# Peptides against a protein of PDB entry 1IK9, part 77

Target 1, 211 residues: chain A of PDB entry 1IK9
Amino acid sequence: MERKISRIHLVSEPSITHFLQVSWEKTLESGFVITLTDGHSAWTGTVSESEISQEADDMAMEKGKYVGELRKALLSGAGPADVYTFNFSKESCYFFFEKNLKDVSFRLGSFNLEKVENPAEVIRELICYCLDTIAENQAKNEHLQKENERLLRDWNDVQGRFEKCVSAKEALETDLYKRFILVLNEKKTKIRSLHNKLLNAAQEREKDIKQ
Target 2, 207 residues: chain A of PDB entry 1IK9 as posed
Amino acid sequence: MERKISRIHLVSEPSITHFLQVSWEKTLESGFVITLTDGHSAWTGTVSESEISQEADDMAMEKGKYVGELRKALLSADVYTFNFSKESAYFFFEKNLKDVSFRLGSFNLEKVENPAEVIRELIAYALDTIAENQAKNEHLQKENERLLRDWNDVQGRFEKAVSAKEALETDLYKRFILVLNEKKTKIRSLHNKLLNAAQEREKDIKQ
Target 3, 195 residues: chain B of PDB entry 1IK9 as posed
Amino acid sequence: MERKISRIHLVSEPSITHFLQVSWEKTLESGFVITLTDGHSAWTGTVSESEISQEADDMAMEKGKYVGELRKALLSVYTFNFSKESAYFFFEKNLKDVSFRLGSFNLEKVENPAEVIRELIAYALDTIAENQAKNEHLQKENERLLRDWNDVQGRFEKAVSAKEALETDLYKRFILVLNEKKTKIRSLHNKLLNA

## One batch from the design tools (peptide; aimed at target 1 K187 K190)

Design b2_p26_8_s4 (made by RFdiffusion4, then SolubleMPNN; from b2_p26_8, 22 letters changed)
Fold by OpenDDE base, seed 1:
Structure b2_p26_8_s4 (fold): chain B 211 residues (1-211), chain C 211 residues (1-211), chain A 26 residues (1-26)
Amino acid sequence: as target 1 above (211 residues)
Amino acid sequence: as target 1 above (211 residues)
Amino acid sequence: EKEKLEKEEKEAKKKLREYYEEEEKK
């Protein structure tokens, strides 16, 4: 079961924050339970999948689009641009909401609610759910934070190894070239020495031929 | 201002979840506002720094230790081991709590509360705070998750560079040795050739002298 | 009051249907 609580302002009581709870199974399209509270009274209604389908048909709207509008209205409150207007009559227990666009306003849906006999129980359960959600989110945050700290350490360790590898590669190259030059120079010196000995031997032979 | 809401069970009403809100500035030691609600009624009291100091003195407890016990009692509810027992009289508005240890039980503190005239406002504000806290925690979770994904990508990138650096170092070493061997062998061949020429020249000179 | 609101809703839904039917014809 999924559940969302949002703040709404009713046109009839704009000074009193109301809370709209929506509870559903898997998808909002399959129906939902709606609960309205002002912190003193509570009203609940059940909306079936058939009612949602009928409302979509009555609006000549594709069901998925209609459910998308319901989701925006009922799960987000009025929204950041006051696109949704909520109305409730405590006398008739009739809840309805409108979508206000720039050029057109239209009723998106309506629900008959029933006054809860024991609103305190509904309110307590609502607060319990909020506290549980806070605890779960805190635990998730602590886990993600520890994971971030781990990943940062692991990154620093690999970065340090990488830098050492780069430096070691450069040092190796330099050492190999130094060793190579030393041995090469020794061989060049030996070649020069042998060449000079050959030249001297040839010159001595030319002297011996010239008596 | 810091705020914590916890669930508590009152000894007098163990079947009815109560909510204990504590609000304080910077430190609980500086005093706090305590609010109790059952989702229908609310009771509020203010505890001053002087009252906390007096209670610590009356208990012959070091203030920091006493505040530490208050924090555990009032901010965590009963705790996982039911170490704290909460009592409230709706008639006297007297709230008291006890610490239950294996071998000793003692009263940790007591507060006189006042019944709130408009409990609905307190309850609405409490729900608003819960919803705000949920939203903040969700935003933090989303941020931490994105940061984790970033750190993981960065780690993979550095790891891949490190592996390439290791492989490149080994390849470089192998290439340098191959090149070195080729040049050294050429020089060794030249040395051998020159040495043989010297030996031949010396042998020819010895023949010319014997001749 | 409930019957009035339900009637207003039906009229609003009807107008919305008419609007969508006109927009689909364009």
Scores: peptide ipSAE 0.025, ipTM 0.813, DockQ to the pose 0.600
OpenDDE base, seeds 2, 3, 4, 5: peptide ipSAE 0.000, 0.000, 0.000, 0.000; ipTM 0.788, 0.788, 0.785, 0.789; seeds 3, 4 fail the geometry check

## One batch from the design tools (peptide; aimed at target 1 R179 L182)

Design b2_p27_1 (made by RFdiffusion4)
Pose (drawn by RFdiffusion4):
Structure b2_p27_1 (pose): chain A 207 residues (1-76, 81-211), chain B 195 residues (1-76, 83-201), chain P 27 residues (1-27)
Amino acid sequence: as target 2 above (207 residues)
Amino acid sequence: as target 3 above (195 residues)
Amino acid sequence: EEEEEEKEEEIEEFEAEFEEKEEELEE
């Protein structure tokens, strides 16, 4: 059981703003209830599933394609106009294409006996919606704050692991260098003794 | 300018639901407008900064403590009474075994209730729209942070596993380079023995 | 022969790296 409350402008009353409330079950295609209110009175109408299928035929449109037009127009490149006569309670709306517009929908609404009850329920629904949303935004705010911390935590854990690796690497190399260089000292020493022994043999060959 | 719209029940009409709309700038302390509506009629009242502090005196409460009680009672156990004949509005606080008048307002019937009701509905729809957008922005940030976290966590897993492969990997190389020095030393020593 | 030339090339590369590291520790 869903609904959408939208504000709309009627051509015959561009001054005041009206409100359109459309409610259905599952899909628009199965039928819907439409209510128009100016904050004082309310007019209501119903559209059955069969009436929708018939209207789509009369308009030479694929049924789902027709319901799609209803969704764009009623549930808020596509320009739509709305008209209402308080004298007749007739409500219709047209889609305005280039130089060519056409009747997209028509409803004979009935003035409601209890406008206040309808308006109170509508406002009540809106306030409940505002409430459900805030609770959700709060739940997400906390999840947001949790993740901001859980990141900062692991980020620090990361920097530490890297810094620990660098300290260990240089520590190992330092030990290596010492041992390697001690050997080099021996090599140089041996190498030079050898040279010396070569120069001594060379001197005996020459004298 | 901020506002709060609360659904309330009047003692003289527990059947019908009424709506209380309170609006202000910055803080209730500087005055506020209160509107009561049943979806047909509407009653309004203005409460100046002067009147509020005046009430804080008659009660001998710090302007702060007094405003605090109003916030709890008007912005949403609190009881509400309204007489359509007098337009007098008052509310009380109910504790265990006692109750007391907490405040009152002389409201005046509004000339064009439909205008007030329309503006109230319009505000609610805008609020719904703003809130739904924020729910999206925060929903995506929740996603970005979820991804960013997995990233770094992965970097941490890789980094720690590297630090643990380091001693073993570097020691092997050190053995290799070291074994080369020794070989040279042996060959030199062997040469010296030659001579 | 090819295994001996590969081993020599690995030893020369690792000696060059440890000479660079020695110079870095002198600095």

Design b2_p27_1_s1 (made by RFdiffusion4, then SolubleMPNN; from b2_p27_1, 9 letters changed)
Fold by OpenDDE base, seed 4:
Formats: structure tokens, C-alpha cells, sequence
Structure b2_p27_1_s1 (fold): chain B 211 residues (1-211), chain C 211 residues (1-211), chain A 27 residues (1-27)
């Protein structure tokens, strides 16, 4: 089961932060359990897939689009844009929410809730879930931090090896060319010396033929 | 102000998870505010630095060691080892906790709490803090995840460049040696040819002299 | 004969010195 807790403000009680918990299986479309609390009282309702489909039909909205709006309203929390307005009557236990567009507000959905007899249990469970989520997120954070430190070390090691490889390649090329030039020059000098000896021998032979 | 919320179990109410909030400035040694809640009622007390010092003295424990024990008891939550036992009387508002060693249990500390008149406000604030902490940790995790992905890409890029550099260095060395040998062999052949011409010229001269 | 043998030995020495330098370059 997936769960999201959000802070909301009720139009009727704008000074008191309420908490909206939504719990669902796989997708919000399959239905969900909604829980509202003010930290003293709690109210819970179950919304079926059929109710979601009916609400979408009543709004003449495609079901996937409607579920997308539900997800934004119920799971995003109070985004900074007051795009969604929440209303709840403690007397009727009727919860409804509206989408506020620039020129039009419309009711997005409505749910009948029931007052929880033992709100303390619901509140304790809600706090437990928050603490569990914090612990999980902290463990993930510590893991990711250690992995980042590892990856950074590994990157620095390869970078240092790469720079050494580049420098070693350039040094190798330079050294090989220097050695090549040196040996070539020695061979050129030897060839020149042998040519001069051959020329001298030919000149001496021409002198010996001329007596 | 630093804050930690922990789940605890009271000896008097082992079936009901309680939440222990500790709030402090810089260090627990400077004093702290303790809040206990069961999700319906809340109790708060302030512990001064002088009270911490007095408790340490009464236990004949060094203050730093005592604060270390307080930190483990009050901030670690219910670690799996029931090393710390928590007791609270709703009647007297007396909170005390014990350290359980193998052969000895001793009282580690005791605090007078006061019942909060508006527990819902304390509970709402506690839930708000949990939700804020979740949001902060999620943002940190998303950041670290993106950074890990970046570092991994950067590592792969440098690794690929390094491998290409190694291969290019080996190829360069091999190519330069092949070219060097080729040119040297050409020069050796030319030197041998010139020596043979010089030997032939010397032999012809010796024939002409004998003639 | 002695001068030819001397030249032949000098060539062989130069060839050996070259082969040794080639080996020193291959090591």
C-alpha cells in the first residue's frame, strides 16, 4: 500500500493545519482511503474505483485526466499555488475540494468521511509512518553520500591516470623522434663517408690509368 | 534549535507507542525541552543545564559521560536493545528512565513534565516537523541521486578516454618502431652496397698493380 | 690481403655495434 500525507488548510479553519492522508494500492484509480486529522480528531473515508469513475463521468472528464487531478489535489500537498481549495464540515463529515482556475472554480470531488472513534491511534500511526519514512530517507541519503564519495575518488583516480597517460604519450613520441633523428644522422654520416672513399678510389684509379 | 522525535514504550502502557520529542540548542548539555505524547495528550518539561549537572553529580558520573547517556536514551529512539526503560506517571507527570545493564538497572534521569492544555497544537507541530524533515530529506536524496548520475557519466567518459589514450600510446610506439626499423634497414642496405663497391674497387686496383 | 681483412673486420665490427645498439633500443 502506498501512502501520502499532506498538509492542507480548510476554508472553514484556515488557522489550523490539517493533515490529509491518502492510502492506495498500486494506483489512485483503484480507489483509496482518505484520512483527515487536526491532531485531535480524525475522519476517514474509503473511495472506491466506481466512485472515482462516477465522479469522472459526472464531470464529463476522462478518467485518467480526473485521476491526474485527484493526484495533484490529494498527494501534492499544499503546493504554493492555491489551485486546490479544501472544505470539510465536521457536522456532516462531508469533505469536498475545488480546483481554482483563473476565471472558474469547480468542485473536483467530494467524499463522505466518518469520525474515527480513537483518533489517537490514527495519529500515532501517522507519526510512526512519518518517523519510518524519515529513517528510510536518512538511510538512503547516507548510502548515496557514501556512493558519491566513492565515485568522486574513482573519478579523480582515472582522471589522474588519464593525464599521466597523455603526458607519457607525448614524452614517448618526443623521445622516439629524438632517438630516430640521432641514429639517422649517424647513418647519413657513414653513407657520406663511404661515398667520399669511393670517389677517392675512383680518382686514384683514373690517375693510375693515365702513364 | 535541534530536534529529535523518537518512538518509546512506557512500562505502564507497553501497547501504546509514545513519542518523545527532545529539542535543544547546540548541545544537549545546555539543556533541552522534552515533550511526550500518546497522540491524544501531551506533556512538556524543560531541563536546564544545572539540572543535567546535578543529575550527573548525584550519579557520580562525569558530565560528558552522563550527557552521552542522555543522548543515547533520549535521541536514539527505541534501539532494538531494550537498554533504556521509560516510565511516566500521568498522575504525577513524573517521567523517569533507566539504563538496563546485565546485572544492574539504574535510574539515568527524571523529569517533571506538565500537561499541555492544547495537545492538538503540539501534535500538529510534531507532524509538521516530520513532514518538513521528509521533504528536506527527499530533496537531498534527489540532489545526491542526480549528482551520482553525473559522476557516473563523468567517470565513464574519462575511463573511455583513458582506454583510448593507452591504446593510442601502444599503437604509436609500435608504429614508430616499425618505421624506424624500415628506415634503418634501408640505410644498412645502402651501407652494405657501398662497402661492396669499395671492396670491388680495391680488388680491381690490386689486379692492375699485379698486372 | 691484410688490408682487406682489416676492412672486413671493421665492417663486421660496425655491423655488430649497430646490432648491439638495435638490441639496446629494443630492450
Amino acid sequence: as target 1 above (211 residues)
Amino acid sequence: as target 1 above (211 residues)
Amino acid sequence: MEEEEKKKKEIEKLEKEFEEKEKEFEE
Scores: peptide ipSAE 0.014, ipTM 0.797, DockQ to the pose 0.071
OpenDDE base, seeds 1, 2, 3, 5: peptide ipSAE 0.014, 0.012, 0.009, 0.014; ipTM 0.803, 0.801, 0.801, 0.799; seeds 1, 5 fail the geometry check

Design b2_p27_1_s2 (made by RFdiffusion4, then SolubleMPNN; from b2_p27_1, 12 letters changed)
Fold by OpenDDE base, seed 3:
Structure b2_p27_1_s2 (fold): chain B 211 residues (1-211), chain C 211 residues (1-211), chain A 27 residues (1-27)
Amino acid sequence: as target 1 above (211 residues)
Amino acid sequence: as target 1 above (211 residues)
Amino acid sequence: SEEEEKRKEEIEKLEEEFEELEKKFKE
């Protein structure tokens, strides 16, 4: 089961932060449980898959698009844009939310909630969920930080080995070429010397034949 | 200002999770504000640096060690070991906590709390803090994840360059040695051939003189 | 590597053989 808690402002009580908890199984489209609280009272309702489909049909909206709007309204929290307006009557327990566009506002959905008899239990469970989520996220952060430090060390080690390999390649190339040129020049000098000795010997023999 | 919220169990109400919020400036030793809530009622008290020092003295405990125990009791939450027992009277607003060791329990500290007139505001603020902490930790997690993915790519890139450099060094060395040996052997053969020609020329000249 | 050392030794031996051939040609 997935859960999201968001801060919302009610039109009737704009000075009092409310919390909207939505819980669902895998997809919001299959239905969800909604809980509203002001930190003293709580109200809960269940929204079925059939109700979601009916609301989409009543709005003449494609179901996937409607569920996408529900997800933005109910799960995104008040993003910095007051695109979604929340209304709740404590007397009727009627909850509805509107999407505000430039030139049009429209009702996105409406739910009948029931007042929770033991709001303290719902609030305690909500706080427990927040604390558990914090602890899990902290553990993930610590793990990712340790992995980051490991990867940074491993990168530095390979980088240092790479730089040494580049330098070693250049040094090897330079040394081998220097040695090769030295030996080659020595052998060229020797070949030239031997050729000159052969030419001199041939010239002497030609003089001896001419007496 | 730093803040920690922990779940605690009160001896008087072991079935009802309570929340202990502690807030302080830089160090717990300089004093702190403590808030207790059951999700319906809240109680708050301020503990001064002088009270912390007095409690340490009354316990005949070194202040740094005492503050260390306060930190474990009040900020660590119920770790899996029931080492700390929390007591609270709603009637007297007297809060005290004990450290349970194998053969001895001792009172670690005690505070007079005041019942909060508007517990819903304290609870809402507490939930807001939890939600803000979740959002901040999620943003940190996403950042660390992106950095981890970057470092992994950078590591793979350097590793691949390193492997290519190693292979290139070995190939260069092998090629240079093969070329060197080939040229050297050709020059050796030419030197040997020139030497044999010189020896033959000398032998022919010795025959012509005997002739 | 052992192969690098072997190749170095082969070059040194080839250099020595050339120096010896040079000495025998200078009598």
Scores: peptide ipSAE 0.018, ipTM 0.805, DockQ to the pose 0.054; fails the geometry check
OpenDDE base, seeds 1, 2, 4, 5: peptide ipSAE 0.014, 0.016, 0.014, 0.014; ipTM 0.801, 0.804, 0.801, 0.803; seeds 1, 2, 4, 5 fail the geometry check

Design b2_p27_1_s3 (made by RFdiffusion4, then SolubleMPNN; from b2_p27_1, 10 letters changed)
Fold by OpenDDE base, seed 2:
Parts: structure tokens; sequence; C-alpha cells
Structure b2_p27_1_s3 (fold): chain B 211 residues (1-211), chain C 211 residues (1-211), chain A 27 residues (1-27)
């Protein structure tokens, strides 16, 4: 089961933060359990897949789009732009929410809730879930941090080896060319010496022909 | 102000999870505010630096060690081995906790709490803090994950460049030697040709002298 | 004279290294 707790404000009680818990199996489309609390009282309702489908049809909205709007409204709270407005009557236990756009406001959905007999249990469980989520996220953060530090070390090690390899390649090229030039120059000197010997031999032969 | 919420069990009510909030400024040694809740009622007390010092002295414990034990007891809950036992009287509002070792049990500390008039406010604020902490930790996790993915890409890129550099160094060495050998062989051929010309010239001169 | 001798020895060493590599390339 997946769960999300959001902080919301009710139009009727804007000074009192309420908490909206939604719990579902795999997909919100399959139905969900909604729980509302003010830290003293709690109210719960179950919404079926058929009710979600009926609300989408009644709105003449494509079901996937409608479920997408439900997800934004119920799992994200009002949003940073107060795009969603939440209403609840404690008397009728009727919960409804509206989407407010610049030029259009409309009711997105409504649920009948039931007052929980033991709200303290629901509140304790909600706090437990929050604490468990914090612990899990902390463990994940510590793991990711250690892995990040490892990857940074590994990157620095390879980078240093790469720089050494580049420098060693350039040094090798320079050394090999220097060595080659030395040997080549020696061979050139030997060729010049042999040419001079040939010239001298030719000159001596020309002298020997001339007596 | 730093804050920690822990889940605890009271000896008097082991079936009901209680939440222990501790809030402090910089160090727990400077004093703290303790809040206990069962999700319906809340109790709060303030512990001063002088009270902490007095409790350490009364126990004949080094203050830093005592504060270290307070931190383990109050910020970590009972611990996985039930090393700490928590007691609370709702009637007297007296909270005390014990450290249980294999051969020794002793009272570590005690506080007088006061019943909160509006527990719902305290509970709502506690839930808000949990939700804020979850959001912060999620944002940190997403950041660390993205950074980890970046570092992994960067590592792969440098590793691939390093491997190419190694291969290119070996290829360069091989190519330079091949080129050198070709030029060297050309020079060796020229030297051999010049030597043969010298030998022929010497043989012709020896013929001309005999002639 | 000593520097020329040292250069000659270094060249001769290099020639031998290259001759050895030439033989390795002919195999």
Amino acid sequence: as target 1 above (211 residues)
Amino acid sequence: as target 1 above (211 residues)
Amino acid sequence: EEEEKKKKEEIEKLEKEFEKKEEEFKK
C-alpha cells in the first residue's frame, strides 16, 4: 500500500492546519482511503474505483486526466498557487475540493467521511509513518552520500592517471623523435664521409691518369 | 533550535506508542524542552543546564558522559536492546527513565512535566515538523541521486579517455618505431651502395696500376 | 672528446635497440 500525507487548509478553518492522508494500492485509480485530521479529531472515508469512474464521467473528463487531477489535489496539498481549495463540514462529514483556475472554478470531487471513534490511534499511526519515512530517507541519504564520496575519489584517481598518461605520451613522442634524429644524423654523417671518400678516390684516379 | 522526535513505550502503557520530542539550542547540555504525547494528550517540561549539571553530580558521573547518555536515551528512544526504560505518571506528571544493563539498572534522570492545555496544537506542529523533515530529506535525496548519476557519467567519460590514451600511447610508440626503421633501412641501403662504389673504385684503381 | 664519445655510445645503444626491434618486426 502506498501512502501520502499532505498539509492542507480548510476554507472553514483556515487557521488550523489539517492533515490529509491518502492510502492506495498500486494506483490511485483503483480506489483509495482518505483520512483527515486536525490533531484532535479524525475522519476517514473509502473511495472505490467505481466512484472515481463515475466522478470522471459526471465531469465529462477523460479518466486518466481526472485521476491525474486527483493526484495533484490529494497528494500535493493545495499546491504553491492555492490551485486546490478544500472544504469540510464537521456536521455533515462532507469533504469536497475545488480546482481554481484564473477564469474557472469547479468542484473536482467530494467524499462522505466518517468520524473516527479513536482519533488518537489514527494520529499515532500517522506519526509513526512519518518517523519511519524519516528514518528510511535518512538511511538512503547516508548511503547516497557515502557513494557520492566514493565516486568522487574514484573520479579523482582516474583523472590523475589520465593526466599522467597524456604527459607520458607527449614525453614519449618527444624522446623517440630525439633518439631518431640522433641516429639519423649519425647515418647522414657516415653517408657524407663515404661521399667524400668517393670524391677523393675519383680525384686521385684523375691524377693517376694525368704522367 | 534542534529537534528530535522519538517513538517510545511507557512501562505503564506498553500498548500505546508515545512520542518523545526533545528540542534544544546547539547542545543538549545547555538545557532542553521535552514534550511527550500519546496522540490525544501532551505534556511538556523544560530542563535547565543547572538541572542537567545537578543530575550529573548527583550520579557522580562525568558531565560529558552523562549528557551522552541523555542523548542516547532521549533522542534515540529505548534503543534496539531496550536499554532505556521510560516511566510516566499522568497523575503526578512525573517522567523518569532508567538505564538497564545486564547486571545493573539505575535511574538516569527525571522530569516534572505539565499537561498541555491544547494538545492538538502541539500534535499538529509535531506532524508539520515531520512533514517538513520528509520534504527536506526528499529534496536532499533527489539532489544526491542526480549528483551521483553525474559523477558516474563523469567517471565513465574519464575512464574511457584514459583507456584511449593508453592505447594511443602504445600505438604511437609502435608507429614511431616502424617509421624509424623504414628511414634507417633506407640510410643503411645508401651506405651499402656507397661502400660498393668505393670497392669498385678501388678495384678499378688496382687494375689501372697493374695496367 | 668525452662528450662526443658519450654521444657515440648513446647512438650505438640506440642503433642496437632499433635493430632488435627491427628483428622483432620481421618475425
Scores: peptide ipSAE 0.019, ipTM 0.806, DockQ to the pose 0.838
OpenDDE base, seeds 1, 3, 4, 5: peptide ipSAE 0.017, 0.009, 0.017, 0.020; ipTM 0.807, 0.797, 0.805, 0.805; seeds 1, 3, 5 fail the geometry check

Design b2_p27_1_s4 (made by RFdiffusion4, then SolubleMPNN; from b2_p27_1, 12 letters changed)
Fold by OpenDDE base, seed 2:
Structure b2_p27_1_s4 (fold): chain B 211 residues (1-211), chain C 211 residues (1-211), chain A 27 residues (1-27)
Amino acid sequence: as target 1 above (211 residues)
Amino acid sequence: as target 1 above (211 residues)
Amino acid sequence: SEEEEEKKKLIEKLEKEFEELEKKFKE
C-alpha cells in the first residue's frame, strides 16, 4: 500500500490546517482511501475504480489525464499557486475540490466521507506513519552520505593516480630521449672518426702515388 | 530551536501509543519544553536549567552524564531494550520515567505537566512539523542521490582516463624503442660500411706497396 | 607508490635494454 499525507486548507476553515491522507494499492486508478483530519475529528471515505472512471467520463476527460489531475490535487497538497481548492461540509460530510485555472475553475472530484468514531486512533496512526517515514528517510540519508564520502575518496585516489601516470609518462619520454641522444652521439662520433681515418688513408695513398 | 518527537508507551496505557515531543535551544541542558499527546489530549511542561541541575544533584550524578541519560530517554523513544519506562497520571498530571538496568531500576526524572486547552492545535502543529521534516529529508535525499550519480560518473571518467594513460605509456615506450632501434641500425650499417671501406683501402695500399 | 615502483621498473627495464643495445653496437 502506498500512502501520502498532505496539508490542505479548506475554504470553510482557512485558519485551520487540515491533513489529507490518501492510501492506495499500486496506482490511484484502482481506487483509494481518503482520510481528512483537523487534529480533533477525522473523516474517511473509500473511492472505487468505478467511481474514478465515472468521474472521468462525466468530465469528458481521458482517464489517464483525470487520474493525473487527481494525483496532483490529492498527493501534492495545495501547490504554491493555489491551483486546487478544497471544500468540506462537516454537516453533509461532502468533500469536493476544484481546479482553478486563470480564467476557468471546474470541479475535479467529490467524495462522501464518514465521521470516524475514534479520531484519536486515526491521528495516532497518522503520526506513527510520519515518524516511520522520518526514520526511513534519515537512514537513507545516512547511507547516501556515507556512500558520497566513499565515492569522493575513491575519486581522489584515482585522480591522484592519473596525475602521477601523466607525469610518469612525460618523465619516461624525456628519459628515453636523453639516453638515445647519448647513444646516437657516440655512434656519430665513431662515424666521424672512421670518416677521418678514410680521408687520411686516401691522402696517404695519394702521397705514395705522387715519387 | 531543536525538536524531537518520539513514540512512547505509558505503563498505565500500554495499548495506546503516546507521542513525546521535546523542544530545546542548542542544548537540552539549558532546559526544554516537553509535550505529551495521545492524539486526543495533550499535556505540556517546561523544565528549567535549574530543575535539571537539581535532579542531577539529587541523583548524585555528574550533570553531563545526567543530561546524556535525559537525551537517551526523551529523544530516542523507547529503545529496543525497553531501557526506559514512562509513567503518566492524567489525574495528577505527573510524568516520570525510570531507567531499567538488569538488576536495578531508578527514577531518572519527573515533570509536572499541564493539560492543553486546545489539543487539536498542538496535534496539528506536531503533524505539520513531521510533514516539514519529511519534505526536508526528501529534498536532502534527492540532492545526495544526484551527487552520488555525479561522483560515480566523475569516478568512471577518471578511471577510464587513467587506464588509457597506462596503456598510452606502454605504447609510447614501445614506439620510442622501435624508432630508436631503426635509427641505431642505420648508424651501425654506416659504421660497418666505413669499416669495410677502410679495410679495402688498407688492402689496396698493401697491394700497391708489394707491387 | 605503486606507480613510482612501476616507473622504476620501467626505467630499469629500459636501462637494461639500452645496455644490451650498446653492447651490440660495440660489437
Scores: peptide ipSAE 0.014, ipTM 0.803, DockQ to the pose 0.116
OpenDDE base, seeds 1, 3, 4, 5: peptide ipSAE 0.014, 0.013, 0.007, 0.013; ipTM 0.804, 0.803, 0.801, 0.803; seeds 1, 3, 4 fail the geometry check

Design b2_p27_2_s1 (made by RFdiffusion4, then SolubleMPNN; failed a check: the pose's geometry; its pose is not in this set)
Amino acid sequence: EEEKKELEKKLKEIEEEEKKAEEELKK

Design b2_p27_2_s2 (made by RFdiffusion4, then SolubleMPNN; failed a check: the pose's geometry; its pose is not in this set)
Amino acid sequence: EEEEKKKKEIEKEIENEEKKAEEELKK

Design b2_p27_2_s3 (made by RFdiffusion4, then SolubleMPNN; failed a check: the pose's geometry; its pose is not in this set)
Amino acid sequence: SEEKKKLEEKEKEIEEEEKKAEKELKE

Design b2_p27_2_s4 (made by RFdiffusion4, then SolubleMPNN; failed a check: the pose's geometry; its pose is not in this set)
Amino acid sequence: SEEEEKKKKELEEIEKEEEEAEKKLKE

Design b2_p27_3_s1 (made by RFdiffusion4, then SolubleMPNN; its pose is not in this set)
Fold by OpenDDE base, seed 5:
Structure b2_p27_3_s1 (fold): chain B 211 residues (1-211), chain C 211 residues (1-211), chain A 27 residues (1-27)
Amino acid sequence: as target 1 above (211 residues)
Amino acid sequence: as target 1 above (211 residues)
Amino acid sequence: DEEEEKKKKKEEIEKLEKEFEEKEKEF
């Protein structure tokens, strides 16, 4: 079961933060349970898939688009407070909400809620769910932090190996060229020595022909 | 101001999850505000630095060690349920807690609480704080996830550059040796040619002397 | 910069090789 809690402000009690809890299975389209509380009283209602389909039809809206609007209204929490207006009557237990656009406000949905007999149980369970969610998110954050520290160490290791490889490549090139020049110069000296011996032999032969 | 909410079970009401909120400035040693709620009623008390010092002295415990024990008892949430026992009387508004060891249980601290006139405000504010903490932890989680993805991309980039550098070093060494061998072989051929010319010149001179 | 410096070193090596080949045509 998926669950979301949002803060809302009711038009009837704008100074009192209310909490809207929505619980569903896989998708909001399959229906959901809605719970409203002010921290003293709680009200719960169940919305079926057929009721969602009927509301979409009554609005002349495609079901998937309608469910998308419900998701924004009921699950977003404090989206910009100006987009959705929430209304609840404690006397009738009737909850409705409107979407406010520039030139028009329209009712997006309505629910009949029932007053919970033991609101403290609902409130305690809601607080428990919040504390569990905090603990889960903290554990996930600690895990991600450790992974980030690991990845940073691994990055620094490879970066240092890369820099050493670059430097070693340049050093290798320089060393190989130095060795090459030394051997080449030895061969050039030997060639020059052999040429000088040939020149001397030719000069001696020219002296021997001149007697 | 720092704040922590924990679930506790009272010996007097073991079936009802209570919530213990502790609020303090920088350190618990400077004093704290404690709030207890069952989701219907709330009780609040203030504990001063002098009261903490007195409790440490009465226990014959060093203040820093005592504050360390308070932190474990009051801030850990559900540590293993067996280490700390919480007691509260709604009639006296007296809260006390014990540390349970293998062979001894001892009172760690006690507080006189006052019943809150409007418990719904305290409960709403507590739920708001939980929802804010969830949102902050989610934002931190999303940030750490994006950093993780960045670090992984950067690691893969440097790893790929490192592998290219290794391959390029080996290719450079192989190419330089091939070029060196070619030039060296040319010089060896020239040296052999010059030696053959010297041998021929010496043989011609020996023929001219025999002639 | 590094590719240009590699290109400059390669050109300098090719120039040194040519100067060596030209000096070897002279002997």
Scores: peptide ipSAE 0.017, ipTM 0.799, DockQ to the pose 0.056; fails the geometry check
OpenDDE base, seeds 1, 2, 3, 4: peptide ipSAE 0.007, 0.015, 0.007, 0.012; ipTM 0.797, 0.796, 0.791, 0.796; seeds 1, 2, 3, 4 fail the geometry check

Design b2_p27_3_s2 (made by RFdiffusion4, then SolubleMPNN; its pose is not in this set)
Fold by OpenDDE base, seed 5:
Structure b2_p27_3_s2 (fold): chain B 211 residues (1-211), chain C 211 residues (1-211), chain A 27 residues (1-27)
Amino acid sequence: as target 1 above (211 residues)
Amino acid sequence: as target 1 above (211 residues)
Amino acid sequence: SEEEEEKKKKKEIEELEKEFEKKEEEF
């Protein structure tokens, strides 16, 4: 079961924050349980898949599009307060909500709720769910923080190895060229020495021909 | 102002989850506001720095150590349920708590609370704080997740550059040695050719002397 | 031809010698 709690303001009591809890299985389309509370009283109703389908048909809206609008209205929490208007009568236990567009407001849905006999139990369970959600989110945040610190260390380690590899490549090139030049200079010196010996031998032969 | 809400069980009502809210400025040592609720009624009290100091003195405990124990008792939430026992009388509005050790239980502190006239307002504000905390923790979680994904990309990028640098270093060494061997072999061939010319010149001179 | 390959190798060696001479002037 999935659950979402949102803060809403009712047109009938705009100064009193109400809490709208919606609970469903996998998809909101399969139906949901709605709970409304003002922190003193609570009201609950069940909305079936058939009621959702009937509301979509009565609105001449495709079911998937209608469920998409229900999800925005009932689960988004404090979206821009001006898009959805909530109404509730404590006397009739009738809950309805409207979508406000620039040029038109229309009723998006309506539910009959029942007053809960023990609202304190519903409120305690709601607070428990909030505290459990805070604990789960904190544990997830601590895990992600430790993972980010690990990834940052691993990044710094490979960056430092990369910089050392670049410097070692440049140093290797420089060292190899120095070593090669030394060996080539030895060979150039031997070639020059052999040329000088050939020149001397030719000069001695020219002296021996001249007796 | 800092705030913590914890779930507690009272010895007087062990089947009903109570919520303990503590609010303080910077440090719990400077005093705090305590609020207790069962989801229907609420009770609030203020504990001053002087009362905390007096409780520490009465317990013959160093103030910093005592505040450390208060922090564990009042802020840790559901630590192992067995370490701290909470008691509250709805009639006297007297709240007290004990630390349970293997061989000894002792009173750690006690507070006079006052019954709140409008408990629904306190409960609504408490739920609002929980929902705001959930939203903040979700935003932090999404930020840490995006940062984690960034760090992982940056790690993969520098790792790939490092592997290319290693391969390029090995390729450079191999190429420079091949190029050097070509030049060295040319110089060795010139040296061999010059030695053969010197040997031929010496043989011709020895023929001319025998002649 | 073998003479063209030998000329090509000789030119490649001369280019390599110039690169080593340029590096010798840098040290």
Scores: peptide ipSAE 0.052, ipTM 0.820, DockQ to the pose 0.925
OpenDDE base, seeds 1, 2, 3, 4: peptide ipSAE 0.052, 0.037, 0.050, 0.030; ipTM 0.821, 0.816, 0.819, 0.815; seed 4 fails the geometry check

